# Peptides against a protein of PDB entry 6RO1, part 1

Every score and structure here is a prediction.

Target 1, 216 residues: chain A of PDB entry 6RO1
Amino acid sequence: LGKEIEEYIHKPKYCLPFLQPGRLVKVKNEGDDFGWGVVVNFSKKSNVKPNSGELDPLYVVEVLLRCSKESLKNSATEAAKPAKPDEKGEMQVVPVLVHLLSAISSVRLYIPKDLRPVDNRQSVLKSIQEVQKRFPDGIPLLDPIDDMGIQDQGLKKVIQKVEAFEHRMYSHPLHNDPNLETVYTLCEKKAQIAIDIKSAKRELKKARTVLQMDEL
Below, numbering starts at 1 at the first letter of every chain, in headers, positions and changes, except where a header shows other numbers.
Peptide ipSAE is a variant of ipSAE made for these designs: the mean of its two directions, with the distance scale d0 fixed at 1.0 Angstrom where the peptide's residues are scored. Compare it only between designs on the same protein; published cut-offs may not carry over.
The geometry check fails a fold that doesn't show the stated peptide or that is severely misdrawn somewhere.

## One batch from the design tools (peptide; aimed at target 1 P17 F18 R23 S106)

Design b1_p8_1 (made by RFdiffusion4)
Pose (drawn by RFdiffusion4):
Structure b1_p8_1 (pose): chain A 194 residues (1-46, 58-67, 79-216), chain P 8 residues (1-8)
Amino acid sequence: LGKEIEEYIHKPKYCLPFLQPGRLVKVKNEGDDFGWGVVVNFSKKSLYVVEVLLRCAAKPAKPDEKGEMQVVPVLVHLLSAISSVRLYIPKDLRPVDNRQSVLKSIQEVQKRFPDGIPLLDPIDDMGIQDQGLKKVIQKVEAFEHRMYSHPLHNDPNLETVYTLCEKKAQIAIDIKSAKRELKKARTVLQMDEL
Amino acid sequence: VEYENSAK
């Protein structure tokens, strides 16, 4: 569901109008993410590209690392979430100290909103009048309710058990696909003719 | 910190 919502938000017809300088954006590509960042401007490429400050062809910052902000161009279809907040940015972003200042500014925004950095309502704000997105948002609130209600959500060992479950779940996916092709390969093809 | 909280 989360990825499905992102695809609606990826549509440039819907998200481009809200990519004003200083907008907070979360970006993820093929798995790894850079946390949150701020946009500077956007333009066409070759698809659209926006230049965003992120924590880090570079890779994202690790959890233990304090991080160093860097501006990088990214494709618009790599934005996972867009916030209601537009934090102020310096005019000349060339200096390193200003880049750190922006990192500290967002650290203060995250504090002013411990419930999470507010996101744009894709309907009330972004204007996605598509009916499919309605049923998606409904399933999200319902499954989030199911998640926090699960006895394991609070358990500190949840991440330890969740990984063993993830591994055991992937092994099972292989068995399924492997058996699928096996049932096909083992099949005699011309028996119906006969 | 200074910012604006709105859609536009």

Design b1_p8_1_s1 (made by RFdiffusion4, then SolubleMPNN; from b1_p8_1, 4 letters changed)
Fold by OpenDDE base, seed 3:
Structure b1_p8_1_s1 (fold): chain B 216 residues (1-216), chain A 8 residues (1-8)
Amino acid sequence: as target 1 above (216 residues)
Amino acid sequence: VKYKLAAK
């Protein structure tokens, strides 16, 4: 259900108006979860390279993300990796494809004008952590319908299912069921299996596309 | 921390 909402909110037609400097966004790239970062700048890259038949403009947002220090030692051509949970990491400005945004917060931070100094970038991490402390139930999300104005009937049906599920979850006497942790773990496992199936299908599609190019 | 809630 959450992933189905993500498939709507990460679409440029819906999220671009909300990608202002200081906006909190969650970034996920395949297996790499960067967590919460801050929008620094938005750029429309028209990849009108004449030879790539994909005419669709790639939208890139520069996001200040907590990155592994190891990934910073690697050449400017290597993709930044998220900081490990036990790692302090370093805040870096990372160019992110807009479809890799997994969540958009209603929170907009005031950010330093100059993010070249490491201390200014790290001050933003402190700000994110302070916001997280103020929202123990999680950083508030933009409502996809009320805040983002998404009118898609598929999304409305997903939201209704989420609300009905949440209502059943909170109304169910399972709040006192010691098996709740087991149900959460099973839901997480099911969600992980669904991710793994989706990744495997993407890899299979990529492999098939490469094989079709070698037969041409 | 200075932040705002901005739905628009």
Scores: peptide ipSAE 0.403, ipTM 0.923, DockQ to the pose 0.863
OpenDDE base, seeds 1, 2, 4, 5: peptide ipSAE 0.396, 0.394, 0.386, 0.388; ipTM 0.919, 0.924, 0.921, 0.921; seed 2 fails the geometry check

Design b1_p8_1_s2 (made by RFdiffusion4, then SolubleMPNN; from b1_p8_1, 5 letters changed)
Fold by OpenDDE base, seed 1:
Structure b1_p8_1_s2 (fold): chain B 216 residues (1-216), chain A 8 residues (1-8)
Amino acid sequence: as target 1 above (216 residues)
Amino acid sequence: VKYVLAPK
């Protein structure tokens, strides 16, 4: 359901009006999760599709992202990589295709006018971290209907399903159980045991296959 | 940190 919503919000026809300087956005590129970054600039590039000759405009947003220092050394030729979880990283302005935006926040930061100094870029990271501390349940997202004005019936159906699911989840009898933490711990333990059994069965099957090959 | 909620 979250992915289905993402397929709407990252479309240029919906998100471009919200890509102002200072807007918080999440960037994901395949397996690379950059997390929250800040919009710096936006550009429309004319592109011609190589196979059809059709004009397909490329929408590029410059986003200040926390990047791995290792990836920056080769930044002239290689795409920036996200900072490792245990790495401090460095904030860099990265050109990002608009469809790589996985989320758009209602939050806009005030950003330094000059982002050339490292200290100015790193100050924005501190700002993001401070916002995250203020929103322990997550940085607030733009509402795709109420804020972004998306009228697509497919999206409305997705949202209705999400709301119905959330309502059922929060109406669950255990939601207000004072022993909920204990119940969750027991459920997690049960789930882990089930995973371990499945893993053990897989390894046993592999071992038997190897033994059978050695007996041949 | 100065930020605003800007739904538009």
Scores: peptide ipSAE 0.376, ipTM 0.916, DockQ to the pose 0.780
OpenDDE base, seeds 2, 3, 4, 5: peptide ipSAE 0.363, 0.360, 0.354, 0.360; ipTM 0.920, 0.919, 0.917, 0.919; seeds 2, 4 fail the geometry check

Design b1_p8_1_s3 (made by RFdiffusion4, then SolubleMPNN; from b1_p8_1, 5 letters changed)
Fold by OpenDDE base, seed 4:
Structure b1_p8_1_s3 (fold): chain B 216 residues (1-216), chain A 8 residues (1-8)
Amino acid sequence: as target 1 above (216 residues)
Amino acid sequence: VKYVLAAS
């Protein structure tokens, strides 16, 4: 279910409007999880399909990612690798294909204008870590429907299944009540209320974070 | 750390 949502959000037609400088994004390439990084820029590259001659544009996002020091030594020939959990690593601007974005946050950071100095790049890591401390349950995600405006019926069905599953998981202590249909309608209403509460909590978090910026 | 929660 989470992977099915990812298949929608990483599509250029949906995510490109949200790839502004400072946007927090999660990058995963096969087995390599870079975790949370920060968007620096994006570009559209012309690509021609070899068999059809059709233009298939490639979208590349430059993301500031925590990389292993070992991968930096061979950076001319080898792909960047994520820093090990126990490693300090180094923040590096890595060109990433847009479909490798596994998550997009509602959080945008202020980034240094010049990312050439190592200290400026490492300051962004400190900023990510501070955001992670403020969100112990995880960095907040963009809502695919409410924030990203995705109208795809397949995604709506996936989200409904996720919400039904989450509701079932959190309601499990109460599920000894035999009236499943009334519970299901109450679960749909409570899932809708949980969506509305999640939306309202996101709006309240948006409002609180704007206020916290004036105090910082 | 200055951050903004914004959809856009």
Scores: peptide ipSAE 0.151, ipTM 0.822, DockQ to the pose 0.659
OpenDDE base, seeds 1, 2, 3, 5: peptide ipSAE 0.015, 0.019, 0.017, 0.019; ipTM 0.582, 0.641, 0.626, 0.622; seed 1 fails the geometry check

Design b1_p8_1_s4 (made by RFdiffusion4, then SolubleMPNN; from b1_p8_1, 5 letters changed)
Fold by OpenDDE base, seed 1:
Structure b1_p8_1_s4 (fold): chain B 216 residues (1-216), chain A 8 residues (1-8)
Amino acid sequence: as target 1 above (216 residues)
Amino acid sequence: VKYKLAAS
């Protein structure tokens, strides 16, 4: 469900109006999760598909991301890598393809006008960390329908399924049971007993079949 | 930290 929503929001048709300087965005490139960064700017690049000659515009967003210092020491040819969990990292402006945006926040930061100084970039990291502290349940996302104005019926159906699922989880009597773990363990034990009874019945049936063959 | 919630 979250991935299905992501497939809509990362489309240039929907997200470009929200990629203003200071917008918090989450960047993920394959296995590399950069977490939350800040939009600096975006650009449209003309790309010509080599096989069709069709103009396929590439959208590149410059995002200030927390990068590993190790990846910054290697030559200008290596892609930036995310900072390790235990690493402070360094904030760097990274060109990112728009489809690598996994989330877009309703939060827009005030950013320094000049991001060339390291101290100015690191000040933005402090700002992100402070926002994260203010939102313990996670940085607020743009609503795809209400904020982003996405009218796609497929997305509306996904959202309705999420809401219905959440409602069912929270309305379930077991959700408020402090013994949830005990109930789950008892349910697993009951399921295992049911499997064991079924197995024992199969073995009894096999044993009876063998005994009937010895009497024949 | 100065930030705004901006839906637009």
Scores: peptide ipSAE 0.387, ipTM 0.915, DockQ to the pose 0.823
OpenDDE base, seeds 2, 3, 4, 5: peptide ipSAE 0.376, 0.378, 0.366, 0.368; ipTM 0.917, 0.917, 0.913, 0.913

Design b1_p8_2 (made by RFdiffusion4)
Pose (drawn by RFdiffusion4):
Structure b1_p8_2 (pose): chain A 194 residues (1-46, 58-67, 79-216), chain P 8 residues (1-8)
Amino acid sequence: LGKEIEEYIHKPKYCLPFLQPGRLVKVKNEGDDFGWGVVVNFSKKSLYVVEVLLRCAAKPAKPDEKGEMQVVPVLVHLLSAISSVRLYIPKDLRPVDNRQSVLKSIQEVQKRFPDGIPLLDPIDDMGIQDQGLKKVIQKVEAFEHRMYSHPLHNDPNLETVYTLCEKKAQIAIDIKSAKRELKKARTVLQMDEL
Amino acid sequence: FPADIFVF
């Protein structure tokens, strides 16, 4: 569901109008993410590209690392979420100190909103009048309710058990696909003709 | 953009 919502937000017809300098955006590509960042501007490429400050062809910052902000161009279809907040940015971003200042400014924004950095309502704000997105958002609130209700959500060992579950779940996916092709390969093809 | 929250 989360990825499905992103696809609606990826549509440039809907998200480009809200990519004003200083907008907070969350970016993820093929798995790894950079946390949150701030946009500077955007233009066409070659698809659209926006230059965004992120925590880090570079890779994202690790959890233990304090991080160093760097501006990088990214494709628009790599934005996972868009916030309602537009934090002020310096005019000349070339200095390192200013880049750290922006990192500290967002650290203060995250404090002003411990419930989470507010996101744009894709309907009330972004204007996605598509009916499919309605049913998606409904399933999200319902499954989030199911998640926080699960006895395991509060358990500190949840991440330890969740990984063993993830591993056991992937092994099972292989067995399923492996058996699928086996049932096919083992099949005699011309028996119906006969 | 009535949903904008400005931070300085």

Design b1_p8_2_s1 (made by RFdiffusion4, then SolubleMPNN; from b1_p8_2, 6 letters changed)
Fold by OpenDDE base, seed 3:
Structure b1_p8_2_s1 (fold): chain B 216 residues (1-216), chain A 8 residues (1-8)
Amino acid sequence: as target 1 above (216 residues)
Amino acid sequence: DPSLIEIR
């Protein structure tokens, strides 16, 4: 279900309008999960290598990602690797193919104008961590229908299945296992919080309000 | 400068 939604969201025709500087995005590459990063810049690269008949323009987004220290040393020749769970890592600007975006947030950050200093890049990691603290249920996603305007019937069917599954999970009390009730109450609270966040976002979107992270 | 969040 989540993966099926990703297959729509990462398509350039849908996501490009939302890849503005400061947009929170999640990046995955061949089993490497970078987690949440921040869009720095967007560029259309026409990879017209004259000899490969693949004329499709590759879209590359520069994303500030938490990378391993090893990736910093080898960044001239090797693809960046995500920071290990036990590693602090370092924020690095990584060129990412747009189809590697697994999620797009409704959140945009103000980013430093100069990301050459390490401290400026690391300040953005602090900002991501502050957003994550404010959204304990996860960083809020763009709604693929309401926010991204995706009209694809396949996506609508996926979302309807998710909603129907969620509704069935909430409407069928699985038997009186107190542990299941706790998980369901947590899931219901999460769903209610997600609804409340969606409502609050709609109000904020109407207000075009720039919020300080301290006021959220 | 406190990081400003814009929700769009």
Scores: peptide ipSAE 0.253, ipTM 0.871, DockQ to the pose 0.197
OpenDDE base, seeds 1, 2, 4, 5: peptide ipSAE 0.211, 0.243, 0.227, 0.112; ipTM 0.863, 0.872, 0.869, 0.828

Design b1_p8_2_s2 (made by RFdiffusion4, then SolubleMPNN; from b1_p8_2, 5 letters changed)
Fold by OpenDDE base, seed 1:
Structure b1_p8_2_s2 (fold): chain B 216 residues (1-216), chain A 8 residues (1-8)
Amino acid sequence: as target 1 above (216 residues)
Amino acid sequence: FPFEILIY
């Protein structure tokens, strides 16, 4: 459900109008969760697919992200890594592919005009942290229907399923059970195992596809 | 605090 919503939101046709300077966005790259960052700008790059000659436009957003200081020392050749949870990190402008945006906030920050000084970049981190303090239940998201204007019937059906699931979850007789935390941790473990089985099946399918290509 | 909730 949440991942299915993400598959709509990160599409350039929907998210580009909302990628204004100062917009809060969440960035994930594979196993690397950068958390909340701030849009600086976006660019459209013309890319040609080498095998089809089709113009595949690449959308790159420059996002001010909290990066590990260790990754900055090797920054001439290596991709920036997210700061560890215990690390202060350093705010860096990172070019991010638009499909790596996992969330878009309704919040837009005022950003310094010059982000070259480290102090100006770190001031934006203080601003993100202050927004997070003001929203203890999480930074508010753009509504994909009401705010982003997404008319896709597939998305509407996903949202209706989320709302119906949330309503059933909060109306469940176990919601007042003192063992709720134990039941939730067991349900989360079961959900994680189901995700891990799905990922392992995808990897096995990829490995079989590679083995079938090596046998041809 | 200089943030706006901008719903466009």
Scores: peptide ipSAE 0.205, ipTM 0.871, DockQ to the pose 0.217
OpenDDE base, seeds 2, 3, 4, 5: peptide ipSAE 0.182, 0.036, 0.043, 0.079; ipTM 0.862, 0.705, 0.760, 0.824; seed 4 fails the geometry check

Design b1_p8_2_s3 (made by RFdiffusion4, then SolubleMPNN; from b1_p8_2, 5 letters changed)
Fold by OpenDDE base, seed 1:
Structure b1_p8_2_s3 (fold): chain B 216 residues (1-216), chain A 8 residues (1-8)
Amino acid sequence: as target 1 above (216 residues)
Amino acid sequence: DPFEILVY
């Protein structure tokens, strides 16, 4: 459900009007969660698909992100890495493909006009941390329907399923159970084991397919 | 609605 909403909001058709300087956005690149950063600007790059000649415009957003200081030392060839949880990190302007935006906040910050000085970039980190402190339940998101104006019927059905799921979750007899955290942890462990069994079965099927190709 | 915050 959350991931299905992300598939709508990260589309350039919907998110570009909200990528103003100072907008809070969450960035994820594969296994790298950068968390919350701040939009600096965006650009449209003309890209041509090599096999079709079709114009496939790439949208790149420059986002001020908390990066690991270790990743900055290898500055010639390595993609920026997110700061470790216990690391202070360093705020860097990182070019991000728009589809790597996992969330867009209703919050827009005033940012320094010059982000070249380290102190100006680090001031924005303090601002993000203060926003996080003011919103202990999480930074407020743009509403995909009410704020972003997304009219897609698929999204409306996803939202209705989320709301109906949340309502059922909060109305569940265990919602007020003092052992709820223990029950959730056991359910999550069971769900993870089911995922791991499914992945192991896929790997076993791939390995058998490779072995069958070596016997032919 | 989207809102702007000055955070010092």
Scores: peptide ipSAE 0.048, ipTM 0.766, DockQ to the pose 0.341
OpenDDE base, seeds 2, 3, 4, 5: peptide ipSAE 0.036, 0.035, 0.048, 0.039; ipTM 0.700, 0.742, 0.775, 0.771; seeds 2, 4 fail the geometry check

Design b1_p8_2_s4 (made by RFdiffusion4, then SolubleMPNN; from b1_p8_2, 6 letters changed)
Fold by OpenDDE base, seed 1:
Structure b1_p8_2_s4 (fold): chain B 216 residues (1-216), chain A 8 residues (1-8)
Amino acid sequence: as target 1 above (216 residues)
Amino acid sequence: MPFEILIY
């Protein structure tokens, strides 16, 4: 469900109008979570599909991201890596493919006109941190319907399923139980034991089948 | 609706 919504948001026809300078975006590349960054610019690159010769336009977003200072020293040979949780890091403009945007915020920041000075880039980090303080429950996301105007019937059905799932989750009698975490952990352990019993029964059945083949 | 935050 969440991934299906992301696939709609990543469509250039929907997201590009919202990738203005100053837009907060979350960037994730495989195992590398950069967290929240700020859009600086976007560009369309001509790409050719290697198998069809068709023009497949790549959309690259320049995002100001918190990078590890160690990765920046090796920038000639290695891609920028996210700053560690305890690292201050350094804000750098990183070219990011649109599909690596794990979230797009409704929040847009004012950004300095010149991002070449380190201090101007670090001022944007302070602004991101101030937004995070103002939204302790999380930075507000763009609504795909209300903010992005996406009229896709597939997306509407996915959102309705999410809302109906969330409503069932929040209306569940255990949702406000102070022991919910303990009950959940016990249920998870019980589920794991049931998987293990099923596995052991399969192995016992295989072993019996082998023994019956050696007696013939 | 998207909103702008001016943070100094």
Scores: peptide ipSAE 0.044, ipTM 0.670, DockQ to the pose 0.379
OpenDDE base, seeds 2, 3, 4, 5: peptide ipSAE 0.041, 0.042, 0.044, 0.040; ipTM 0.716, 0.702, 0.664, 0.711

Design b1_p8_3 (made by RFdiffusion4)
Pose (drawn by RFdiffusion4):
Structure b1_p8_3 (pose): chain A 194 residues (1-46, 58-67, 79-216), chain P 8 residues (1-8)
Amino acid sequence: LGKEIEEYIHKPKYCLPFLQPGRLVKVKNEGDDFGWGVVVNFSKKSLYVVEVLLRCAAKPAKPDEKGEMQVVPVLVHLLSAISSVRLYIPKDLRPVDNRQSVLKSIQEVQKRFPDGIPLLDPIDDMGIQDQGLKKVIQKVEAFEHRMYSHPLHNDPNLETVYTLCEKKAQIAIDIKSAKRELKKARTVLQMDEL
Amino acid sequence: SFEIDRKP
């Protein structure tokens, strides 16, 4: 569901109008993410591209690392979430100290909103009047309710058990696809003709 | 320091 919501938000007809300088954006590509960042401007490429400060052809910052902000151009279809907040940015972003200042400014925004950095309502704000997105948002609130209700959500060992479950789940996916091709390969093809 | 803006 989360990825499905992102696809609606990726549509440039809907998200481009809200990419004003200083907008907070979360970006993820093929798995790894850079946490949150701030946009500077956007333009066409070659698809659209926006230049965003992120924590880090570079890779994202690790959890233990304090991080160093860097501006990088990214494709618009790599934005996972867009916030209601537009934090102020310096005019000349070339200095390193200013880049750290922005990192500290967002650290203060995250504090002013411990419930999470507010996101744009894709309907009330972004204008996605599509009916499919309605049913998606409904399943999200329902499944989030199911998640926090699960006895394991609070358990500190949840991440330890969740990984063993993820591994065991992938092995099972292989067995399914492997059996699927085997039922095909083992099949005699011309028996119906006969 | 920042603005909560929901308009394009």

Design b1_p8_3_s1 (made by RFdiffusion4, then SolubleMPNN; from b1_p8_3 with S1M F2Y)
Fold by OpenDDE base, seed 1:
Structure b1_p8_3_s1 (fold): chain B 216 residues (1-216), chain A 8 residues (1-8)
Amino acid sequence: as target 1 above (216 residues)
Amino acid sequence: MYEIDRKP
C-alpha cells in the first residue's frame, strides 16, 4: 500500500511540477535510505533505449542529501552512501533519478543561494532537523490526489483500501499477533499518510466550501 | 525558515 502509492508519486508526469527548489523529498536507493533531503534543481536528460532506438527521457533531480563522509572519499567512482544513524554526515548535492523519490513533502525550505560552501549545505541539515522537530509524527506529505492531481483510478483504489484497512485495524484490536510490529510500523506510516490525506481532503473540502461560500 | 507549499 505505501509502496503502491510511491509507484504513482515518483512518476515524472506527476512529481516534476512539485520538484521546486527547497522541496523536501525522501530518497531511497535499494537498501540505502537517505531519509529527507532538499531539492536543488531538476533536469531532463535525453536517453536512447539501446534496443528500440526510442527516446526515453531520463529525469534527474539534484537533491541535498546527508551522506557518509567515508563514501565521499571514493566519490570519483562510487555512488554516495547515506550517513549512519550515529554519524553527523555531510550534506552533498547528489544527482538522483526521479523514480528513487519515495516521498514528497508539502514543506519547502528557503535554501542558501550558494551551496558550494560546506557551512551553507550543513545549514540546510539544521533546517531539516528543525522541521522534523516541529512535526514529531512525521513531515507532512503532498496529497497525491488533492495536491498532485493524480486522477488514476488505481491510486484511488489503493487509498480506499488503506482507509478501509485503518478503519478495520481501529475497529478490531488485533492486540495479540507478534508479527504485528513490522505490520504496525508499516500500518502506522500508512495510517499517518491516510490521516494526512484525509486531513488534506478535509482542508480542501473546507477550502472548496469557502470557495463555494464566496461564490454564493 | 520554511513554508507549506502544495502548488506546482
Scores: peptide ipSAE 0.644, ipTM 0.965, DockQ to the pose 0.680
OpenDDE base, seeds 2, 3, 4, 5: peptide ipSAE 0.643, 0.630, 0.641, 0.634; ipTM 0.965, 0.964, 0.965, 0.965

Design b1_p8_3_s2 (made by RFdiffusion4, then SolubleMPNN; from b1_p8_3, 3 letters changed)
Fold by OpenDDE base, seed 2:
Structure b1_p8_3_s2 (fold): chain B 216 residues (1-216), chain A 8 residues (1-8)
Amino acid sequence: as target 1 above (216 residues)
Amino acid sequence: MYEINRKP
């Protein structure tokens, strides 16, 4: 269910207006969970689909993410990797494809104007940690309908199913409802994501040093 | 310092 909502939220037509500097976003690439980062900047790259000549714009968001120190050494050739749970890591500005945004927060940070100094980048990590302490149940999300204005009937049906599931989970121990349909719809969407990602990767190979997160 | 911002 959360993944089904993600498929709407990360679409450029919905999320771009909310990718202001300081916006908290969650970044995930397959097995690489960066957790919460902060939007620094956004860029639209013109791209042309090789077979149709159709203009398919690529959207890259620069996100300040907690990266492993190992990934920093190879930053010229390798994709940034998330910091391990046991390491401090380092906050780095990472160019991220918009479809890798797994969540968008209602929280917007005040960020330093100059993020070149390490101390300024690390100060943002402290700010994220302070926000996380204030929201022990999780950093608040933008509402996809009320805040983001998504009118897609497929999303409304997903939300209704989530609400009905949550209501049932709190009212009755779910022993017996094989919600097979929900699992199938999740699998089909996951397959469509994999296709869209594979398409985006092919197009991104034509554009310079965007971190090819290889595992997609 | 942060704000709650639900607007584009």
Scores: peptide ipSAE 0.618, ipTM 0.963, DockQ to the pose 0.843
OpenDDE base, seeds 1, 3, 4, 5: peptide ipSAE 0.618, 0.615, 0.617, 0.611; ipTM 0.963, 0.963, 0.963, 0.962

Design b1_p8_3_s3 (made by RFdiffusion4, then SolubleMPNN; from b1_p8_3, 4 letters changed)
Fold by OpenDDE base, seed 4:
Structure b1_p8_3_s3 (fold): chain B 216 residues (1-216), chain A 8 residues (1-8)
Amino acid sequence: as target 1 above (216 residues)
Amino acid sequence: MYEIVREP
């Protein structure tokens, strides 16, 4: 269910208007969970689908993320990796494909104008941690319907199912939700997204080190 | 310092 909502909110047609500088976003790339980062900017890249020749615009968001220091040493050739739980890490501006945004917050931070100094980047981490302390139940999300204006009946059905599932979870223990088909359709959408990501990666890798899903 | 911004 949460993943079903993600499949709507990460669509460029819905999320791009909300990718203002300072917006809190969650970034996840397969097994790599970066957690909360801060939008710096976004750009549209022209991409050509290799199989159809169709122009498929690729949207890249630069996100300030807590990265491992190890990934920074290899930053010329390797994708940034999230800081280990025990690691301090370092805040880095990472180009991220928009579909790797797992959540978009209603919170917008004030960010330093110059993010080149390490201290300015690390100050943003302190700001994220302060916001997290103010929201112990989690950083508030944009509402997909009320805030993002998503009118898709599929999303409304997902939200109704989430609400009904939450209502059922509060009322009854987790019985087998037979929505395997919805999980399959989401897995297929994820697989298609993963394919579209894989194709998009090949082009972006030539221009800038972008946060990549591994080729499985 | 942060703001709640629900608008595009």
Scores: peptide ipSAE 0.608, ipTM 0.959, DockQ to the pose 0.857
OpenDDE base, seeds 1, 2, 3, 5: peptide ipSAE 0.602, 0.597, 0.598, 0.598; ipTM 0.958, 0.958, 0.958, 0.958

